# Peptides against a protein of PDB entry 4N7V, part 29

Target 1, 222 residues: chain A of PDB entry 4N7V
Amino acid sequence: TLRSITSPLVAHRLKPIRQKTKKAVVSILDSEEVCVELVKEYASQEYVKEVLQISSDGNTITIYYPNGGRGFPLADRPPSPTDNISRYSFDNLPEKYWRKYQYASRFVQLVRSKSPKITYFTRYAKCILMENSPGADFEVWFYDGVKIHKTEDFIQVIEKTGKSYTLKSESEVNSLKEEIKMYMDHANEGHRICLALESIISEEERKTRSAPFFPIIIGRKP

## One batch from the design tools (peptide; aimed at target 1 K96)

Design b2_p18_2_s3 (made by RFdiffusion4, then SolubleMPNN; from b2_p18_2, 7 letters changed)
Fold by OpenDDE base, seed 4:
Structure b2_p18_2_s3 (fold): chain B 222 residues (1-222), chain A 18 residues (1-18)
Amino acid sequence: as target 1 above (222 residues)
Amino acid sequence: SDLDEELAELGETFPEDE
């Protein structure tokens, strides 16, 4: 099943972006929908031959073939749907489109991993919890130049000297020099606080059913 | 930006049409 290889993408709160590659253009629209445009070249002109338009919650996929499959010239935005539109739910998406959906999902996850959800300024650092899930990326930019980037898979440390290394286990974290351990401790504290705030704010957001509370900034740079 | 670079790298993984 598609679900076995990816979850429905979630593009809520993401800023519009349009990324061209050799074979496709992927966009997050102002509507928070995601469009995958399949690009083909003919006579030195790029044409959009297929579009997957994915809802912001990833559960609805609209597929169309611009200009009756002849293609539409590549522009600054996806071409409008034709009269030959197929609409699928996530669980009913034909297998032929799974790889493209998976790509869109990866694209969105990457964007989410770089999209601030909570920015928290401490005395020593700018902490940022990102939008990706599960295990949101967490970045700490210390004002003295140290940087820590936590992901679900690793922790990257960039020291004042520019020395960079990646930690992939708790044992490696425990083997850190005491000086670096202090930064890690601060990063972990900031991370805990951001996660706690995320939970509280999300619950309040759910209760009020108002406009999104995220992204949010807490504190200010000293 | 880091995002642009990572998106570019991801772009190289776009699936080929069947």
Scores: peptide ipSAE 0.427, ipTM 0.905, DockQ to the pose 0.767
OpenDDE base, seeds 1, 2, 3, 5: peptide ipSAE 0.418, 0.408, 0.413, 0.420; ipTM 0.904, 0.900, 0.902, 0.904; seed 1 fails the geometry check

Design b2_p18_2_s4 (made by RFdiffusion4, then SolubleMPNN; from b2_p18_2, 6 letters changed)
Fold by OpenDDE base, seed 5:
Structure b2_p18_2_s4 (fold): chain B 222 residues (1-222), chain A 18 residues (1-18)
Amino acid sequence: as target 1 above (222 residues)
Amino acid sequence: SELEKELAELGETFPEDE
């Protein structure tokens, strides 16, 4: 099943973006829908031959072939669906589209990992919890130039000297210099606070069914 | 931006022959 290789993508609260590659253009629209445009070149002109338009919650996929499958000239936005449109649920998506959906999911997840959900200013750093899930990325930009980037898989440290290294285990974290441990302790505290706030705010969103509260900024740079 | 660079790198993994 498609579910065995990826979960439904989630594009809520993401800013619009359009990224062109050799074979495709992937966009997050103002509507928070995701479009994958298959690009083909004919006579030195690029044409969109196929479009996958995925809903913001990833559960609905609309597939169409512009200009009756002849293709539509590549533009600054996806071509509008006109005719011969197929609509699928996530669980009913034909297998031939699974790899493209998986690619769209990876694209969205990457964007989410760089999209601030909570920005928290401490006395010493700008802390940012990102939109990706599970295990959202967490960045700490210390005002003195130290940076810590936490992901589900690793912790990257950039020291004042510009020295950069990656930590993948608790033993490596424990082997850090004492001065770096102080930065790590502060980063961990900021992370804890952001996660706590995320939980509280998300619960209030659920209760009120209001417009999104995120992204949110807490405090200000000293 | 850094994001644009990483997205460009991801673009090299776009599935072929679909």
Scores: peptide ipSAE 0.511, ipTM 0.924, DockQ to the pose 0.723
OpenDDE base, seeds 1, 2, 3, 4: peptide ipSAE 0.511, 0.508, 0.505, 0.510; ipTM 0.924, 0.923, 0.923, 0.923

Design b2_p18_3 (made by RFdiffusion4; failed a check: the pose's geometry)
Pose (drawn by RFdiffusion4):
Structure b2_p18_3 (pose): chain A 222 residues (1-222), chain P 18 residues (1-18)
Amino acid sequence: as target 1 above (222 residues)
Amino acid sequence: EEELEEFEEELEEEEEEE
């Protein structure tokens, strides 16, 4: 059952983005709702045969077929719903559409991995904690020129040379120049600080009923 | 015109399945 494989998507605090493709148009609206529009081409013009719209919390799914000859003319914004429409909860979503919800879930998870939640400026580097929690990606751009990319699984180092390599495990990073560890440790301290900063601020946010406390930009690029 | 009719039939088949 859907929910066996996937959890409801989270598109809160994400910026609006629209993505055209040969098959479909997947987007995130200003209301932070995820819209998936299937697209067909006819008479050198594109037609829309199905529209999936998912709530910001991913719990509510609305699907409408503007069933008509020629479908729906493709535009830059999602079309208005027709009358032959549908609405399901996440658990009550039919066995159909499951392939499409999983696709939308990946799209959102990809976008969160490139969405800054906390931006921290240190003496040596620009630190960014991303949106794809838990275990969000951590990216460090040293003014020195070195780039460090931290994942729940990976550590990625891009030296000033452009010489790039990936370090997976604790043993692999220990196989190191005792100078690059400074970059590693400074980035890890920055990661420690951002995870700490995120916790005490999101805690105050649960105490409040206001506009989101994210994303945050801390300090300034010297 | 034949492709438009096939397309309308596919849409109707999808509504029947639902």

Design b2_p18_3_s1 (made by RFdiffusion4, then SolubleMPNN; from b2_p18_3, 9 letters changed)
Fold by OpenDDE base, seed 2:
Structure b2_p18_3_s1 (fold): chain B 222 residues (1-222), chain A 18 residues (1-18)
Amino acid sequence: as target 1 above (222 residues)
Amino acid sequence: DEEELEELKELEEELKEL
């Protein structure tokens, strides 16, 4: 099943973006819908041959073939749907479209990993918890130039000297120089606070059924 | 950033298989 490969994408709270590749253009719209435009070149002009329009919650996929499948010239936005439109639920999406959906999902997840959910200013750093899940990315920009980037898979450190390295195991973290451990300790504390606040705010958001509380900024740059 | 570029390239390579 498609669900065994990926979960429905979640594009809520994401800003509009349009990313072109060689064979596709992927967009997050103002409506928070996600569009994948499949592109083909003909006579030195790019044409959109197929469009997948995915709802913000990932559960509805609308597929259409511009200009009766002849294609529509690539523009600054997806072409308007034609009369021949297919609509599918996530669980009823034909297998031939699964890879395209997965591409959209991965793109959205990438955008989420770069989209601030909580920005927290400490005495020493700007901390940012991102929108991706599970295991949201966490970035710490120390005012002295040190950077720590935590993901589910690794920790990247950029030292004051510009030296950069990636830590992929707890043993590597434990082998850090004492001076770097101080930055890591501060980053971990900031991370803990952001996660705690995320939980509290999310619970309150659920109770009130209000407009989204996120993204949120806590504190200010010194 | 460079990381984003690498990830987008990976996604593009996956798209080539479509």
Scores: peptide ipSAE 0.032, ipTM 0.658, DockQ to the pose 0.032
OpenDDE base, seeds 1, 3, 4, 5: peptide ipSAE 0.034, 0.032, 0.028, 0.032; ipTM 0.674, 0.662, 0.621, 0.659; seeds 1, 3 fail the geometry check

Design b2_p18_3_s2 (made by RFdiffusion4, then SolubleMPNN; from b2_p18_3 with F7E E8M E15L E18L)
Fold by OpenDDE base, seed 3:
Structure b2_p18_3_s2 (fold): chain B 222 residues (1-222), chain A 18 residues (1-18)
Amino acid sequence: as target 1 above (222 residues)
Amino acid sequence: EEELEEEMEELEEELEEL
């Protein structure tokens, strides 16, 4: 099933963006819908041959073929659907579209990993919890130039000297120099606080049923 | 934007190999 390889994408709160690659253009619209435009080149002109438009919650996929499948010239926005429109739920999406859905999902996850959900200023650092899930990316920019980037899979450290390295195991974390462990301890505390605040704010948002509270900024740079 | 383009090109290559 599609669900065995990916979850429904979530594009809520993401800013509009349009990213062109060699074979596709992927967009997040102002409506928070996600569009994948499949591009083909003919006579030095690019044409959109197929479009997948995915709802902001990832559960509805609308597929259409511009100009009766002949293609429409690539423009600054997806072509409007005119004919031969198919609509699917996530669980009813034909297998031939699964890779294209996965492409959209990975793009959204990438954008989410770079989209601040909570910005928290401490005495020593700017901490940022990102929108991706599960295991949201967490960045700590220390005011003295040290950077720590935590993901679900690794921790990247950039020291004051510009020396950069990646930690992938607990043993590697435990082998850090004592001075770096102090930065890591602060990063971990900031992370814990951001996760706690996310939980509290999300619960209040659920009760209020109003405009989203995120993204949020807590404190200010000293 | 440029970093995102590079990452998405890598994703296209990965998906084509699948």
Scores: peptide ipSAE 0.040, ipTM 0.720, DockQ to the pose 0.035
OpenDDE base, seeds 1, 2, 4, 5: peptide ipSAE 0.039, 0.038, 0.039, 0.038; ipTM 0.724, 0.692, 0.730, 0.689; seed 5 fails the geometry check

Design b2_p18_3_s3 (made by RFdiffusion4, then SolubleMPNN; from b2_p18_3, 9 letters changed)
Fold by OpenDDE base, seed 3:
Structure b2_p18_3_s3 (fold): chain B 222 residues (1-222), chain A 18 residues (1-18)
Amino acid sequence: as target 1 above (222 residues)
Amino acid sequence: KEEEEKEEEELKKKLEEL
């Protein structure tokens, strides 16, 4: 099943963006819907031959073929759906569209990993918890130039000298020099606080059913 | 504007790898 290889994408709170590759254009719209435009070249002009429009919660996929499948010239936005529109739920999406859905999902996950959910200023650093889940990316920008980037898979460290390295295991983290361990300890504390705040704020959002509270900024740069 | 352009360029580079 599609669910066995990916979860429904989540584009809530993401800003509009449009990115072109050789074969496709992926967009997040003002509506927070996600569009994948499949591009073909003919006579030195690019045409959109197929569009997948995915709801902000990833559960509904609308598929259409611009200009009766002849294609529509590539423009600054997806072509409007006209005729021969198909609508699917996530669990009923035909297998032939799974790769395109996965492409959209990976793009959205990438955007989420770069979209601040919580910005927290400490005495020593700017901490940022991102929108991606599970295991949101966490960045710490120390005011002295050290940077730590935590993901679910690794920790990247950039030292004051500009030396950069990646840690992929607990043993590698434990082998850090004491100076770097101090930065890591601060990063971990900032991370814990951001996760705690996320939980508290999300619970209040659930109770109030109001406009989203995220993204938020806590504190100020010293 | 410059920050948004840099973010878009970074996303574009990573998107080409998808």
Scores: peptide ipSAE 0.026, ipTM 0.653, DockQ to the pose 0.024
OpenDDE base, seeds 1, 2, 4, 5: peptide ipSAE 0.025, 0.025, 0.021, 0.026; ipTM 0.649, 0.648, 0.625, 0.653

Design b2_p18_3_s4 (made by RFdiffusion4, then SolubleMPNN; from b2_p18_3, 6 letters changed)
Fold by OpenDDE base, seed 1:
Structure b2_p18_3_s4 (fold): chain B 222 residues (1-222), chain A 18 residues (1-18)
Amino acid sequence: as target 1 above (222 residues)
Amino acid sequence: EEEEKEFEEELKEELESL
């Protein structure tokens, strides 16, 4: 099943973006829908031959073929659906579209991993909790040039010297130089605070059902 | 299938650079 390969994509709170490749254009729209435009080139002109429009929650996929399958000239936004529109649920999506959906999902996941959900300024660093899940990316940009990037899978450290290394186990973290441990301690504290605030704010957001509270900025740059 | 492969490679490359 498609579900065994990927979960429904989640594009909520993502800013509009349009990424062109040679064979496709992927977009997040103002509506937070995701569009994959399949592009063909004829006589040095690009045409959109197929469009997958995916709902913001990833559960509905609308597929259409612009201009009766002849293609529509590539523009700055997806062509409007006309005739021969097919609508599928995530679980009913034909297998021939699974790869395209998977790439849309990966695109959204990548965008989410780079989209600030919480920005927290400390005395020493700018901390950023990202939108991706599970295990949101967490970046710490120390004002002195040290950088720490935490993911679900690893911790990347960039020292003042530009020396970069990746930590994949708690043992490696524990083996760090004392100086680096101080940065890690600060990063971990910032991370804890961001996660705590995310939980509290998300609960209030759920209760109020108002406009999204995220992204938020906490504190100010010194 | 060939078109899908090209699509996959291009998207992969672009995603890695994103």
Scores: peptide ipSAE 0.025, ipTM 0.633, DockQ to the pose 0.039
OpenDDE base, seeds 2, 3, 4, 5: peptide ipSAE 0.023, 0.023, 0.024, 0.023; ipTM 0.622, 0.623, 0.622, 0.618

Design b2_p18_4 (made by RFdiffusion4)
Pose (drawn by RFdiffusion4):
Structure b2_p18_4 (pose): chain A 222 residues (1-222), chain P 18 residues (1-18)
Amino acid sequence: as target 1 above (222 residues)
Amino acid sequence: EPEEVELDYDDLDNVPHV
């Protein structure tokens, strides 16, 4: 059953983005709702045959077929719903559409992996904690020119040369130059600070009923 | 109801940084 494989998507605090493609148009609206529009081409013009719209919390799914000859003319914004529409909860979503919800879930998870939640400026680097919690990606751009990309599984180092390599395990990073560990440790301290900063601020957010406390930009680029 | 269409995941390779 859907929910065997996937969890409801989370599109909160994400910026509006629209993505055209040969098959469909997947987007995130200003209301932070995820919209998936299936697209067909006819008479050198594109038609829409199905629209999936998912709530910001991913719990509510609305699907409408503007069933008509020629479907729906493709525009820059999602079309208004028709009358032959549908609405399901996440758990009550039919066996159909499951392939499409999983696609929308990946789309959102990809976007969150590139959405800054906390931006921290150190003496040596720009630190960014991303949105894809738990275990969000951590990216460090040293003013020195070195780039470090941390994942729950990976550590990625891009030296000033452009010489790039990936370090997966604790043993692999220990196989180091005892100079690059400074970049590694400074980035890890920055990661420690952002995870700590995120916790005490999101805690205050649960104490409040206001506009989101994210994203944050801390300090300034010297 | 129309037949179900499956979407390609390779279409997501061009998602930019926001």

Design b2_p18_4_s1 (made by RFdiffusion4, then SolubleMPNN; from b2_p18_4, 9 letters changed)
Fold by OpenDDE base, seed 4:
Structure b2_p18_4_s1 (fold): chain B 222 residues (1-222), chain A 18 residues (1-18)
Amino acid sequence: as target 1 above (222 residues)
Amino acid sequence: MPPEEELDFSDLENIPYI
């Protein structure tokens, strides 16, 4: 099943973006829907031959073939759907479209990992908790030039000298130089605070059922 | 049916921060 290889994509709170690749254009729309435009070149012109439009919750996939399958010239936005539209649920999506859905999903996950959910300014750094899940990316930009990037899988450190390295285990973290441990301690505290705030704010958001509270900014750059 | 052209995921790696 499609579910065995990916979960429904989640594009909520993502800003509109359009990314052209060699064979496709992937977009997040103002509606938070995700579009995959499949591009083919003909006579030195690019044409959109197929469009997958995926709902913001990933559960509905609308597929259409512009201009009766002849294709529509590539533009700055997806072509409008025609009368011949196929609509599928995630669990009923034909296998021939699974790779294209995975493409959209990977794009969305990447965008989420680069989309601030919480920005927190400390005395020493700008901390950013991202929108991806589970295990949201967390970045700390120290004002002195040190950077720490935490993911579910690793911690990347960029020192003042520009030296960069990746830590993949607790033992490696524990083996850090004392000076770097100070930055790591601050990063971890900032991370803890962001996660705590995320929990509290999400609970309040659930209760009020209002417009999204995220993204938020806490504090100011010194 | 001609093999669906494999979508290359490598082109997605350079998405800027939003």
Scores: peptide ipSAE 0.060, ipTM 0.767, DockQ to the pose 0.631
OpenDDE base, seeds 1, 2, 3, 5: peptide ipSAE 0.059, 0.058, 0.054, 0.056; ipTM 0.771, 0.769, 0.762, 0.769

Design b2_p18_4_s2 (made by RFdiffusion4, then SolubleMPNN; from b2_p18_4, 10 letters changed)
Fold by OpenDDE base, seed 2:
Parts: C-alpha cells; structure tokens; sequence
Structure b2_p18_4_s2 (fold): chain B 222 residues (1-222), chain A 18 residues (1-18)
C-alpha cells in the first residue's frame, strides 16, 4: 500500500513556494495545496504533461493531463485542471502515481524542516522549533555566534571559531568540553520549553476551533 | 503534437535543496 511507503503529506501553514527541477516543478500554492508538474522538453520548449494536485492534508489527489495530454507550456504556476480530471483518496491512489506522491511528500517534509513553528528568544539565543514531524528540527542561534541544530538523527554544533561537528549519541554529548556543555544545556532547556508550549498551544487551538495559532514568536531579542 | 513519452520516474529522485 502507499501508506506502507509514506504518510499523507501535511502542507498546512506552509508559505507558497515553487521549485523547478529538470523534469518536474513542485509547488506549494496559496491554498496550501501541493502541485507536482511533470515537465517534458520538446523543440526547446518545456511543457507540463501531467499534474498531481494534492490537498493540504495529503488525503486527496487530483490528477489531470493538460491540453488533452498534448501538454501546456510551462508557466509561473500550474495549469488549471481540465474537464478530464481523476480524483483519488490517498488509500485509493493507483500505484503508478506513488513515486510522484512520495516526491511531493519528501519536498513538503524538507520545507517543514525549515519552517518556523515556534520562535523563542532567550537572553542568550534565538531558538526555533520547526514544523516537521515526528521529531521536529530545533535550532539555537546564540548571539555570540555559536549554533546548535538538533534533528531526530543528530546534533550539529558550530563553535565560535567556525569549527563544526556532529554528535550522534548521548555518549558523544557527554564527552563535550565544559564550555560547549553550557551551550548544550541552554539549547536543551529552550527545546524543552518550546515542546511544552507547542503542546499547550495546540490543545487550546483544538478547543477553540479558530484560526491557526502557529507560527508564534515568544519574547524578543535583547 | 508532443510525443507521448512517459517521464521516467527516476527524474524525481533528486529533491532540490531548499
């Protein structure tokens, strides 16, 4: 099943973006829908031959072939759906489209890992919890130039000298010099606070059924 | 009329760095 390969993509709260590759253009629209345009070159002109339009929650996929399959010239936005539209749920998507959906999903995951959900200013750093899940990326930008980037898989440290290294285990974290441990302790505290606030705010958002509370900014730069 | 060549799915392997 498609679900065994990937989960439905989640494009909520993401800003519009359009990124072109050699044979595809992927977009997040103002509507928070995700479009994959399959591009073919013919006579030195690029044409969109197929479009996958995916809902913001990833559960609905609309597929169409512009200009009756002849293709439509590549433009600054996806071509409008034609009258010959196929619509699928995530669980009913034909296998021939799974790789294209997976591409869209990976793109959205990447965008989410770079999209602030919570920005928290401390006395010493700007902390940012990102939108990706599970295990959201967490960045700490210390005002003195130290940077810590936490992901689900690793912790990257950039020291004042510009020296950079990656930590992949608790043992490596525990082996850090005392000066770096101080930064790590502050980063961990900022992370804990952001996760706690995310939980509380998300619950209130659910209860109120109002406009999204995220992204949020807490505190100010000193 | 554009030739009906199916785009190879291999073309979607490289996600651009954002």
Amino acid sequence: as target 1 above (222 residues)
Amino acid sequence: MLPEEELDESDLENIPDI
Scores: peptide ipSAE 0.033, ipTM 0.705, DockQ to the pose 0.218
OpenDDE base, seeds 1, 3, 4, 5: peptide ipSAE 0.031, 0.026, 0.025, 0.031; ipTM 0.688, 0.645, 0.613, 0.664; seeds 1, 5 fail the geometry check

Design b2_p18_4_s3 (made by RFdiffusion4, then SolubleMPNN; from b2_p18_4, 9 letters changed)
Fold by OpenDDE base, seed 3:
Structure b2_p18_4_s3 (fold): chain B 222 residues (1-222), chain A 18 residues (1-18)
Amino acid sequence: as target 1 above (222 residues)
Amino acid sequence: MPPEEELDLSDLENIPYI
């Protein structure tokens, strides 16, 4: 099943973006829908041959072929759906489209990993919890120039000297110099606080059924 | 079916922060 390969993408709260690649253009629209435009070059002109438009919750996929499959000249936005429109639920998506859906999902996850959900200013750093899940990326920008980037898979450290390295195990973290451990301890505390606030705010958001509370900024740069 | 041209995501690694 498609579900065994990926979960439904979630584009809620993401800002509009349009990214061109060699074979596709991927967009998040103002509606928070995701569009994959499949591009083909012919006679030095790029044409959109196929479009996947995915709902913000990832559960509905609309597929259409501009100009009856002849293609539409690539523009600054997806072509409007006019001809040969098919609509699928996530669980009913034909297998031939699974790779394209996975592409859209990976794009959305990448955008989410770069989209602030919570920005928290401490005495020493700007902390940012990102929108991706599970295991949201967490960045700490210390005011003295140290940077720590935590992901589910690794921790990247950039020291004051500009020296950069990646840690992939607890053993490597434990082997850090004492000075770097102090930065790591502060980063971990900021991370804990952001996760706690995310939980509390999400619960209040659920209760009020109001406009999204995220993204939020907590504290001020000293 | 023509081989579905592999969609390369490498070009997406440089997406700026939003």
Scores: peptide ipSAE 0.039, ipTM 0.719, DockQ to the pose 0.578
OpenDDE base, seeds 1, 2, 4, 5: peptide ipSAE 0.038, 0.039, 0.030, 0.029; ipTM 0.721, 0.721, 0.666, 0.676

Design b2_p18_4_s4 (made by RFdiffusion4, then SolubleMPNN; from b2_p18_4, 8 letters changed)
Fold by OpenDDE base, seed 2:
Structure b2_p18_4_s4 (fold): chain B 222 residues (1-222), chain A 18 residues (1-18)
Amino acid sequence: as target 1 above (222 residues)
Amino acid sequence: MPEEEELDESDLENIPYI
């Protein structure tokens, strides 16, 4: 099943974006829907031959073939759906579209990893918890130029000198210079606080059933 | 069977920071 290889994508709270590749254009719309436009080149002009439009919750997939399958010239936005539209639920999506759905899902996950959910200003840094899950990315931008980027898989450090390195184990973290450990300690505290705030705010959001509370900004730049 | 032209997922890594 499609569910065995990916979960429904979640594009809620994501800003509109359009990314062109050689064979496709992937977009998040103002509606938070996700579009994959399949592009073909003919006579030095690019045409959209197929569109997958996926709902913000990932559960509904609308597929259409612009201009009766002849294609529509590539523009700054997806072509509007016309008369020949197929609609599928996530669990009823034909297997021939699974790769395209996975592509959309991976794109959304990447955008989520770069989308601030919580921004927290400390005395020393701007901390940012991202929208991706599980294990949201966490960035710390120290005002003195040090940067720490935490993911589920690694920690990247950029020192004041511009020296960059990646840590993949706790032993590597423990082997850091004392000066870098101080930055790491501050980053970890900021991370803990952001996770605690996320939990509290998410619970209140669930109770209120109103407009999204996220993204939020806590504190201000010194 | 028309070769389903595999979407190059490597192209996704160049998404700008938002």
Scores: peptide ipSAE 0.043, ipTM 0.739, DockQ to the pose 0.602
OpenDDE base, seeds 1, 3, 4, 5: peptide ipSAE 0.043, 0.043, 0.043, 0.042; ipTM 0.737, 0.738, 0.738, 0.740

Design b2_p18_5 (made by RFdiffusion4)
Pose (drawn by RFdiffusion4):
Structure b2_p18_5 (pose): chain A 222 residues (1-222), chain P 18 residues (1-18)
Amino acid sequence: as target 1 above (222 residues)
Amino acid sequence: EEEEEEEETWEELLEELE
């Protein structure tokens, strides 16, 4: 059953983005709702045969077929719903559309992995904690020129040269120049600080009923 | 048949995202 494989998507705090493609148009609206429009081409013009719209919390799914000859003319914004429409909860979503919800879930998870939640400026680097929690990606751009990319699984180092390599495990990073560890440790301290900063601020957010406390930009690029 | 073709298209799109 859907929910065996996937969890409801989270598109809160994400910026609006629209992505055209040969098959479909997947987007995130200003209301932070995820919209998936299936697209067909006819008479040198594109038609829409199906529209999936998913709530910001991913719990509510609305699907409408503007069933008509020639479908729906493709535009820059999602079309208005027709009358032969549908609405399901996440658990009550039919066995159909499951391939499409999983696609939308990946789209949102990809976007969150490139969405800054906390931006921290240190003496040596620009630190960014991303949105894809838990275990969000951590990116460090040193003014010195070195780039460090931290994942729940990976550590990625891009030296000033452009010489790039990936370090997966604790043993792999220990196989190191005792100078690059400074870049590693400074980035890890920055990661420690951002995870700490994120916790005490999101805790105050649960205490409140206001506009989101994210994303945050802390300090300034010297 | 049409529904199977749509599922195959969606599997190809998902593989492109990965």

Design b2_p18_5_s1 (made by RFdiffusion4, then SolubleMPNN; from b2_p18_5 with T9E W10I L13M)
Fold by OpenDDE base, seed 2:
Structure b2_p18_5_s1 (fold): chain B 222 residues (1-222), chain A 18 residues (1-18)
Amino acid sequence: as target 1 above (222 residues)
Amino acid sequence: EEEEEEEEEIEEMLEELE
């Protein structure tokens, strides 16, 4: 099943973006829908031959072939669906479209890992919790030039000297120099606070059913 | 072949963004 290789993509709160390659264009729209445009070149002109339009929650996929499959000239936005539209749920998507959906999902996940959900300014650093899940990326930019980037898989440290290294286990973290441990301790505290705030704010969103509270900024740069 | 080429282009695009 498609679900065995990927989960439904989640594009909520993402800013519009359009990324073009030679043969495809992937977009997040103002509506937070995701579009994959398949591009063909004919007589030195690019045409969109197929479009996958995916809902912001990833659960609905609309597929259409512009201009009756003849293609529509590539523009700054996906061509509008007109006729010959197929609509699928995530679990009913034909297998021939699974790879295209998977690429859309990977793109969205990458964008999410670079999209701030919570920005928290401390006395010493700018902390950022990102939108990706599970295990959202967490970045700490110390005002003195040290950077710590935490992902689900690793912790990257960039020291004042520009020396960079990656930590993949708790043992490696415990083996850090005392000076670096101080930065790590601060980063971990900032991370804990961001996760706590995320939980509290998400619960309030659920209760109020108001407009999204995220992204948020807590504090200000000193 | 054309679908595979489209997918490769998307993969290359993702690598450039990472």
Scores: peptide ipSAE 0.034, ipTM 0.686, DockQ to the pose 0.414
OpenDDE base, seeds 1, 3, 4, 5: peptide ipSAE 0.034, 0.034, 0.033, 0.033; ipTM 0.679, 0.678, 0.676, 0.676; seeds 3, 5 fail the geometry check

